# Peptides against a protein of PDB entry 4U39, part 6

Target 1, 302 residues: chain A of PDB entry 4U39
Amino acid sequence: SIKVIGVGGGGNNAVNRMIENEVQGVEYIAVNTDAQALNLSKAEVKMQIGAKLTRGLGAGANPEVGKKAAEESKEQIEEALKGADMVFVTAGMGGGTGTGAAPVIAQIAKDLGALTVGVVTRPFTFEGRKRQLQAAGGISAMKEAVDTLIVIPNDRILEIVDKNTPMLEAFREADNVLRQGVQGISDLIATPGLINLDFADVKTIMSNKGSALMGIGIATGENRAAEAAKKAISSPLLEAAIDGAQGVLMNITGGTNLSLYEVQEAADIVASASDQDVNMIFGSVINENLKDEIVVTVIATG

## One batch from the design tools (peptide; made by RFdiffusion4, then SolubleMPNN)

Design b1_p8_4_s4 (from b1_p8_4, 7 letters changed)
Fold by OpenDDE base, seed 4:
Structure b1_p8_4_s4 (fold): chain B 302 residues (1-302), chain A 8 residues (1-8)
Amino acid sequence: as target 1 above (302 residues)
Amino acid sequence: MKVTELYL
């Protein structure tokens, strides 16, 4: 089974976005120290952590409170994660609960033998230096606790969105990129396509790889596969070029009109941009909601 | 697949 755990406010907003976009084949768990915020979760499983420590009043933007809250609730987290083959831990880094609790939850998942993938955001620079410093500590702790850690630099989202984009929409786009990171992997396992991957294929690329980068490309029209692939490998979300990666996981998602030729064309472009010795695995997914669009997701590991 | 196997 695949479980997605949203940790704290940002992680739970991302989980809500995943549910709203009907990401299939995953079980959703919302974790928070704030009981009022947790009540707004759309997840089937809602877990309040650190009830004694915080009394449901949240972590006060303190990562040490988030950490201690997860430690207090360790047994409940273990029970909720039991039997998962794969666990996604999603959070916005820089806050109290997400930054502190996500590494603890990830370690619990890993200790249970699940393939543990972190999908987290760095805060925007405008959120201030304190959040950036807290996020750096949380990311470091996540890197030790996961098999693969996808870090989304929120400042790079500002290169994809219009300069006039309201702050609230920039956060919604961060939630959407978190969704795309989870869905881009989970769909390869849970959703049929022209080329299916098994869990063992994904595990080969993601097990004990440390930090990963994600690129996304979307295109329409006659050259949509090539354009989507080119956008993915040149994505502003990639803090580095993919040519240094030891592993590449590629998802090629299209509608019912996705052709094997388009899948091959997109795969060849990503392969040509990768190192010759890279372990590349690609899958295709059919999403009936994608009419004329192709979405290429690239995850570079190592 | 290794990238080398995609071109075979």
Scores: peptide ipSAE 0.000, ipTM 0.394, DockQ to the pose 0.213
Fold by OpenDDE base, seed 2:
Structure b1_p8_4_s4 (fold): chain B 302 residues (1-302), chain A 8 residues (1-8)
Amino acid sequence: as target 1 above (302 residues)
Amino acid sequence: MKVTELYL
């Protein structure tokens, strides 16, 4: 089974976005120290952590409170994650609950023998230096607790969105990029496509790889496959080129009109931008909600 | 390049 655990406000917003986009074949768990915020989760499983420590009032933007809250609730987290083959831990780094609890939850998942993937954001620079410093500590702790850690730099979202985009929409786009990171992997396992991957293939690419980079490309029209692939490998979300990656996981998602030729064209572009010795695996997914769009997601590991 | 099973 695949479990997605959203940790704190940002992680739970991302989980809500996943549910709203009908991401299939995964179980959703919402975790928070704030009981009021947790009630707004669309997840089937809702877990309040640190009830004694916080009394449901949240972590007060303190990562140490988030950490201690997860430690208090360890047995409950273990029971919720039990029997998972794969666990996605999603959070917005820089806050209290997400920053502190996500590494503890990830370690619990890893200790249970699940393939543990972190999908987290760095805060926008405008959120201030304190959040950036807290996020750096949380990311460092996540790196030690996961098999693969995808880090999304929120400032790079500002390169994708219009300059007039309201701050609230920039956060909504961060939630959407977190969704795309989880869905780009989970769909390869859980959703039938033209080319299916098994969990063993994904596990080979993602086990004990440490930090990963994610690129996303979306395009329409006659050259949509090539354009989407080129956008993915040149994505602002990539802090480095995919050149030098030891592993590449690629998802090519299209509508019912997605052709095998388009899948091959996109795969060849990503392969050509990767090292010759890269372990590349790719899958294709059919999403009937995509009309003429192709979405290429590239995850570079190592 | 490991191509797993093509669903045709």
Scores: peptide ipSAE 0.000, ipTM 0.424, DockQ to the pose 0.317
Fold by OpenDDE base, seed 3:
Structure b1_p8_4_s4 (fold): chain B 302 residues (1-302), chain A 8 residues (1-8)
Amino acid sequence: as target 1 above (302 residues)
Amino acid sequence: MKVTELYL
């Protein structure tokens, strides 16, 4: 089974966005120290952590409180994650609960033998230096606790969105990028397409790889496959070129009109931008909601 | 490049 665990406010917002976008074949778990915020989750499984420590009042933007809250609730987390083959841990780093609890939850998942993937955001620079420093510590702890860690630099989202985009929409886009990171991987396993991957294939690319980079490209029209692939490999979300990656996981998602030619064209573009000796695997997913759109997601590992 | 099962 695949479990997605959203940790703290940002992680829970991302999980809500996944549920709203009907991400298939995954179980959703919402975790928070704030009981009021947790009640707003759309997840079937809602877990309040650190009830004794926090009394449901949240972590006060303190990562040490988030950490201790997860440690207090270890047995509950273990039971919720038990039997998962894969666990996505999603969080907005820089806060209290996400920053502190996500590494503890990730370690619990890994200790249970699940393929553990972190999908987290760095805070925007405008959120201030304190959040950036807290995020850096949490990301470091996540890197030790996961098989693969995808870090989304929120400042790079500002390169994708209009400069006039309201702050609230920039946060929604961060939640959407977290959704795309989880879905781009989970769909390869859980959603039938033209070319399916098994869990073992994904595990070869993601097991014990440490940091990963994600690129996303979306396009429509006659050259949509090529354009989406080019956008993915040149994505602002890529902090480095993919040519240095040891492994590449590619998702090519389209509507019912997605052709094998388009899949091959997109795969050839990503392969041409990658190292010749790269372990590249790709899957194709059919999403009827995309109609004429193609979404290419590239995860570069190693 | 590993291609797994083609769904026809």
Scores: peptide ipSAE 0.000, ipTM 0.427, DockQ to the pose 0.306; fails the geometry check
Fold by OpenDDE base, seed 5:
Structure b1_p8_4_s4 (fold): chain B 302 residues (1-302), chain A 8 residues (1-8)
Amino acid sequence: as target 1 above (302 residues)
Amino acid sequence: MKVTELYL
């Protein structure tokens, strides 16, 4: 089974976005120290952590409170994650709960023997230096606790959105990127396509790989596959080129009109941008909600 | 209509 655990406000917003987009084949768990925020979760499983420590009042933007809250609730987290083959831990780094609790939750998942993937954001620069410093500590702790850590630099979102984009929309976009990172992997396992991957293939690329980079490309029209692939490999979300990656996981998602030719064309473009000796795996996914769009997700590991 | 949108 695949479980997605959203940790703190940002992680729970991302989980809500995943549920709203009907991401299939995953179980959703919302974790928070703030009971009021947790009530807004759409997740089937909602877990308040650190109830004794915080009394449901949240972590006060303190990562040590988030950490201790997860430690207090360890047994409950273990029970909720039990039997998962794969666990996605999603959080906005820089806050109290997400920054502190996500590494603890990730370690619990890993200790249970799940393939543990972190999908986390770095805060926007405008959120201030304190959040950036807290996020750096949380990301460091996540690297030790996961098999693969995808880090989304929120400031790169500002390169793609209009300069007049309201701050609230920039956060919604960060939630959507977190969604795409989870869905881009989970769909390869849970959603049939023209080319299916098994969990063992994904596990081979993601086990003990440390930091990963994610690129996303979306396109429509006659050259949509090639355009989507080119956008994915040149995505602003990629802090570095996919050149030099030891492993590449590629998802090619389209509607019912996705052709094998388009899948091959997109795969060839990503392969041509990768090292010759790269362990590249790719899957194709059919999403009936996609009409004329192709979505290419590239995850570079190693 | 070719909409080349980079969705993050």
Scores: peptide ipSAE 0.000, ipTM 0.376, DockQ to the pose 0.034

Design b1_p8_5_s1 (from b1_p8_5, 4 letters changed)
Fold by OpenDDE base, seed 2:
Structure b1_p8_5_s1 (fold): chain B 302 residues (1-302), chain A 8 residues (1-8)
Amino acid sequence: as target 1 above (302 residues)
Amino acid sequence: SFFYVGKR
């Protein structure tokens, strides 16, 4: 089984976005120290952590409270994650609950023997230096607790959106990028396509790899596959080029009109941008909600 | 050698 655990406000917003986009084949768990925020989760499983410590009032933007809250609730987290083959831990780094609890939850998942993937955001620069420093500490702790950590630099989202984009829309886009990161992997296992992958294939690329980068490309029209692939490998979300990556996981998602030729064309572009010795695994996914769009997600590991 | 692991 695949479990997605959203931790704190940002993680729970991402989980809500996943549910709204009908990401299939995964179990959703919402974790928070704020009971009111947790009630707004669409997840089937809702877990309040640190009930004694916080009394459901949240972590007060303190990562140490988030950490202690997860430690208090360790047994409940273990029970919720038990039997998972794969666990996605998603959070917005820089806050109290997400920053502090996500590494603890990830370690619990890893200790249970699950393939543990972190998908987290760095805060926007406008959120201030304190959040960036807290996020850096949380990311460092996540690296030790996961098999692979995908870090999304929120400031790079500002390169994709219009300059006039309201702050709330920038956060919604961050939630959407978190969704795309989880879905880009989970769909390869859970959703049928032209080329299917199994959990073992994903595990070979993601087990004990440390930090990973994610690129996303979306395109329409006659050259949509090539354009989407080119956008993915040149994505602003990639803090470095995919050259030098030891592993690449690629998802090519299209509608019912996605052709094998388009899949191959996209795969060839990503392969050509990667090192010759890269272990590249690619899958295709059919999403009936995609009309003329192709979405290419690239995850570079190592 | 590009090992494309694609299961059809």
Scores: peptide ipSAE 0.023, ipTM 0.557, DockQ to the pose 0.187
Fold by OpenDDE base, seed 3:
Structure b1_p8_5_s1 (fold): chain B 302 residues (1-302), chain A 8 residues (1-8)
Amino acid sequence: as target 1 above (302 residues)
Amino acid sequence: SFFYVGKR
């Protein structure tokens, strides 16, 4: 089974976005120290952590409170994660609950033997230095607790959105990128396509790889496969080029009109941008909601 | 390793 755990406000917003986008084949768990915020989750499983410590009033933007809250609720977290083959831990880093609790939850998942993937955001620079520093500490702790950590630099989202984009829309886009990161991987396992991957394929690329980068490309039209692939390998979300990656996981998602030729064309573009010795695994997914769109997700590990 | 996330 695949479990997605949203931790704190940002993680829970991402989980809500996943549910709204009908990401299939995963179980959703919402975790928070704020009971009011937790009640707004669309997840089937809602877990309040640190009830004694926080009384449901949240972590006060303190990562140490988030950490202690997860430690208080360790047994509950273990029970919720039990039997998972794969666990996604998603959070917005820089806050109290997400920053402090996500590494603890990730470690619990890893100790249970699940393939543990962190998908987290760095705060925008405008959120202030304190959040950036807290995020850095949380990301460092996540690296030790996961098999693969995908870090989304929110400032790079500002390169993708219009300069006039309202702050709330920039946060929604961060939630969407978190969704895309989880879905780009989970769909390879859970959703049939033209080329299916199994869990073992994904595990080969993601097990004990440390930090990973994610690129996404979306296109329409006659050259949509090539354009989507080119966009994916040149994504602003890539803090470095895919050259030098030890492993690449590629998802090529299209509608019912996705051709094997388009899949091959996209794969060839990503392969040409990668090292010759890279372990590249690619899958295709059919999503009827995409109609004429192709989405290429590239995950580079190692 | 680098992953490109291109937004539509």
Scores: peptide ipSAE 0.014, ipTM 0.433, DockQ to the pose 0.047; fails the geometry check
Fold by OpenDDE base, seed 5:
Structure b1_p8_5_s1 (fold): chain B 302 residues (1-302), chain A 8 residues (1-8)
Amino acid sequence: as target 1 above (302 residues)
Amino acid sequence: SFFYVGKR
């Protein structure tokens, strides 16, 4: 089984976005120290952590409170994650609950023997220096607790949205990028396509790889596969070029008109941009909602 | 050498 656990406000917003976009083949768990915020989750499983410590009033933007809250609720977290083959831990780093609790939850998942993937955001620079410093500490702790950590730099989202985009829409786009990171991997296992991967293939590429970068490309038209692949490998979300990666996981998602030729063309472009010694795996997914669009997601590890 | 792992 695949479980997605959203931790704190940002993680729970991402989980809500995944549910709203009908991401299939995963179980959703919402975790928070704020009971009121947790009640707004669409997840089937909702877990309040640190009830004694916080009384459901949240972590007060303090990562140490988030950490202690997860430690208080360790047995409940273990029970919720038990039997998972893969666990996605998603959070917005820089806050109290997400920053402090996500590393603890990730370690619990890893100790249970699940392939543990972190999908987290760095805060926008406008959220202030305190959040950036807290996020840096949380990301460091996450890196030690996961098999693979995908870090999304929120400031790079500002390069892919209109300059007049309201702040609330920029946060929604951050939630959507978190969704794309989880779905880009989970669909390779859970959703049939032209080229299917098994869980063992994904486990081989993601086990004990440390930090990862994600690129996304979307295109339409006659050259849509090539354009989407080129956009993915040049994505602003990639803080470094993919040519230094030891592993690449690629998802090529299209509508019912996605051709095998388009899949091969996209894969060849990503391969050509990667190191010759890279371990590259790719899958193809059919999403009937993508009409004429192709979405290429690239996860670069190592 | 890229190892393509994909099953049809």
Scores: peptide ipSAE 0.023, ipTM 0.589, DockQ to the pose 0.185
Fold by OpenDDE base, seed 4:
Structure b1_p8_5_s1 (fold): chain B 302 residues (1-302), chain A 8 residues (1-8)
Amino acid sequence: as target 1 above (302 residues)
Amino acid sequence: SFFYVGKR
């Protein structure tokens, strides 16, 4: 089974976005120290952590409280994760619960033998220096606790949205990018396409790889596959070019009209931008909702 | 030359 755990406010917002977008083949768990916020989760499984420590009042933006809350609830987390083959831990770094609890939850998943993937955001610079510093500590702890950590730099979202985008919409886009990171991987396993991957293929690319970068490209029209692939490899979300990556996981998602030629064209572009010795795996996914769109997701590891 | 894995 594949489990997605949203940790704290940002993680739970991302999980809600995943549910709203009907991401298939995954079980959703919402984790929070704030009981009121947790009640707003759409996840089937809702877990309040650190009930004794916080009394359901949240972590007060303190990562040490988030950490201790997860430690208090370790046995409950273990029970919720038991039997998972893969665990996604999603959080907005810089807060209390997400920053502190996500590494603990990730370590629990890894200790249970699950392929553990972190999909987390760095805060926007406008959220202030304190959040950036807390996020850096949380990301460092996540790197040690996961097989692969996808870090989304929120400031790079400002390059892909309109300059007049309200702050709340920028956070919604961060939630959407978290969704895309999880879905881009989970669909390769759970959703049939023209080229399928199994869990073992994904595990080979993602096991013990440390930090990863994600690029996304979307296009329509006659050259949509090539355009989507070019956008993915040049995505502002990539903090570095993919040519230094040891592994590449690629998802090519299209509607029912997606052709094998388009899949090959997109794969060839990503391969040409990658190192010659890269271990690249790619899958294709059919999503009837995309109609004329192709979405290329690239995850670079190593 | 790159190594890719894809299954039909």
Scores: peptide ipSAE 0.023, ipTM 0.578, DockQ to the pose 0.182

Design b1_p8_5_s2 (from b1_p8_5, 4 letters changed)
Fold by OpenDDE base, seed 3:
Structure b1_p8_5_s2 (fold): chain B 302 residues (1-302), chain A 8 residues (1-8)
Amino acid sequence: as target 1 above (302 residues)
Amino acid sequence: SMFYTGKK
């Protein structure tokens, strides 16, 4: 089984976005120290952590409170994660709950033997230095607690959106990128396509790989596969080129009109941008909600 | 693996 656990406000928003986008084949868990915020989760499983510590009033933007809250609730977290083959831990780093609790939750998942993937955001620079510093500490702790950590630098989202994009929409896009990161992987396992992958394939690329980078490309039209692939490998979300990656996981998602030719064309572009000796695994996914769009997600590991 | 830092 695949479990997605959203931790804190950002993680819970991402989980809500996943549910709204009908991400299939995953179980959703929402975790928060804020009971009121937790009530807004669409997840089937809602877990308040640190009830004694915080009284449901949140972590006060303090990662140490988030950490202690997860530690207080360890047994509950263990029970919720038990039997998962794969666990996605998603959070917005820089806050209290997400920053502090996500590494603890990730470690619990890993200790249970799940393939543990972190998908987290760095705060925008405008959120201030304190959040950036807290995020850095949380990301460092996440690296030790996961098999693979995908870090999304929110400032790079500003390169994808219009400069006039309202702040609220920029945060919504961050939630969407978190969704895309989880879905880009989970769909390869859970959603049939033209080329199916199993959990073992994904595990080969993601097990004990540390930091990973993600690129996303979306295109329409006659050359949509090539354009989507080119956008993915040149994505602003890639802090580095995929060249030099030890492993590449590629998802090629299209509608019912996705052809094997398009899949191959996209895969060839990504392969050509990768090292010759890269362990590249690609899958295709059919998403009936996509009409003329192709979405290429590239995750570079190692 | 050190990813090639392309984008500043």
Scores: peptide ipSAE 0.000, ipTM 0.393, DockQ to the pose 0.037; fails the geometry check
Fold by OpenDDE base, seed 5:
Structure b1_p8_5_s2 (fold): chain B 302 residues (1-302), chain A 8 residues (1-8)
Amino acid sequence: as target 1 above (302 residues)
Amino acid sequence: SMFYTGKK
């Protein structure tokens, strides 16, 4: 089974976005120290952590409180994650609960033998230096606790949105990018396409790889496959080029009109931008909701 | 390995 665990406010917002977009083949768990915020989760499993420590009032933006809250609730987290083959831990770094609890939860998942993938955001620069420093500590702790850590630099989201985009919409886009990161991987395992991958293929690319980068490209029209692939490999979300990656995982998602030719064309573009010795795997996914769109997701590891 | 950004 695949489990997605959203940790704290940002992680739970991302999980809500995944549920709203009907991401299939995964079980959702919402974790928070704030009981009121947790009640707004759409996840089937809702877990309040650190009930004794926080009394449901949240972590007060303190990562140490988030950490201790997860430690207090370790047995409950273990039970919720038990039997998972893969665990996605998603959080917004820089806060209290997400920053502190996500590494603890990730370690629990890893200790249970699950392929553990972190999908986290760095805070926007406008959230202030304190959040950035807390995020750096949380990301460091996550890197030690996961098999692969995908870090989304929120400031790079500002390069793909309009300059007049309200702050609230920038956060929604961050939630959407977190969704795309999880879905881009989970769909390869859970959702049939023209080219199917198994869990073992994904595990080969993601096990003990440390930091990863994600690029996303979306396009429509006659050259949509090529355009989407080019956008993915040049994505502002990629803090580095995919050249030099030891592993590449590629998802090519389209509607029912996705052709094998388009899949091949997109894969060839990503391969050509990658090192010759790269271990590249790609899958295709059919999503009826995409109509004429193609979405290419690239995850570079190593 | 840390991805080297080739941008100077």
Scores: peptide ipSAE 0.000, ipTM 0.396, DockQ to the pose 0.035
Fold by OpenDDE base, seed 4:
Structure b1_p8_5_s2 (fold): chain B 302 residues (1-302), chain A 8 residues (1-8)
Amino acid sequence: as target 1 above (302 residues)
Amino acid sequence: SMFYTGKK
């Protein structure tokens, strides 16, 4: 089974976005120290952590409170994650609960033998230096606790969205990028396509790889496959060029009109931009909600 | 692998 655990406010917003977009084949778990925020989760499983420590009032933007809250609730977290083959831990780094609890939860998942993937955001620069410093500490702790850590630099989202985009919409886009990171991997396992991957293929690319970067490309029209692939490898979300990666996981998602030629064309573009010795695995997914759109997701590891 | 952030 695949489990997605959203940790704290940002993680739970991302999980809500995943549910709203009907990401299939995964179980959703919402974790928070704030009981009121947790009640707004759409997840089937809702877990309040650190009930004694916080009384459901949240972590006060303190990562140490988030950490201690997860430690207090360790047995409950273990029970909720038990039997998972893969666990996605998603959080917005820089806050209290997400930053502190996500590494603890990730370690619990890893200790249970699950392939543990972190999908987290760095705060926007406008959120202030304190959040950025807290996020750096949380990311460091996540890197030790996961098999692969996908870090989304929120400031790079500002390069993709309009300059007039309201702050609230920038956060929604961050939630959407978190969704795309989880879905781009989970769909390769859970959703049939023209080229299916198994869990073992994904595990080969993602086990004990440390930090990863994600690129996304979307296109329509006659050259949509090539355009989507080119956008993915040149994505502002890629803080480094893909040619330095030791492993590449690629998802090519299209509608029912997706052709094998388009899949091959997109894969060849990503391969040509990658190192010659790269371990590249690609899968294709059919999403009936996509009309003339192709979405290419690239995860670079190593 | 060290992602070389090219900002020297």
Scores: peptide ipSAE 0.000, ipTM 0.407, DockQ to the pose 0.032; fails the geometry check
Fold by OpenDDE base, seed 1:
Structure b1_p8_5_s2 (fold): chain B 302 residues (1-302), chain A 8 residues (1-8)
Amino acid sequence: as target 1 above (302 residues)
Amino acid sequence: SMFYTGKK
């Protein structure tokens, strides 16, 4: 089974976005120290952590409170994650609960033997230096606790949105990018396409790989496959080029009209941008909701 | 990791 655990406010917003987009083949768990915020989750499983420590009032933007809250609730977290083959831990880094609790939860998942993937955001620069420093500490702790850590730099989202985009919409886009990262991997396992991957294939690329970068490209029209692939490998979300990556996981998602030729064209573009010795795997997914769109997701590890 | 730019 695949479990997605959203940790704190940002993680729970991402989980809500995943549920709204009907991401299939995964179980959703919402974790928070704030009981009022947790009640707004759409997840089937809602877990309040650190009830004794926080009394449901949240972590007060303190990562140490988030950490201690997860430690207090360790047995409950273990029970919720038990039997998972894969666990996604999603959080917005820089806050109290997400920053402190996500590494603890990830370690619990890893200790249970699950392939543990972190999908987290760095705060926007405008959120201030304190959040950025807290996020750096949380990301460092996550690296030790996961098999792969995908870090989304929120400031790079500002490069792909309109300059007039309201701050609230920029946060919603961050939630959507977190959704795309989880779905880009989970669909390769859970959703059939023209080229199917199994869990063992994904595990080979993601097991004990440390930090990863994600690129996303979306296109329509006659050259949609090539355009989507080019956008993915040049994505502002990639803080570095995919050259030098030890592993590449590629998802090519299209509607029912997705052709094998388009899949091959997209894969060839990504391969040409990668090192010759890279371990690259790619899967194709059919999503009937995409109609004429192709979405290419690239995850570079190593 | 080559991808961790470590930029503060």
Scores: peptide ipSAE 0.000, ipTM 0.345, DockQ to the pose 0.030

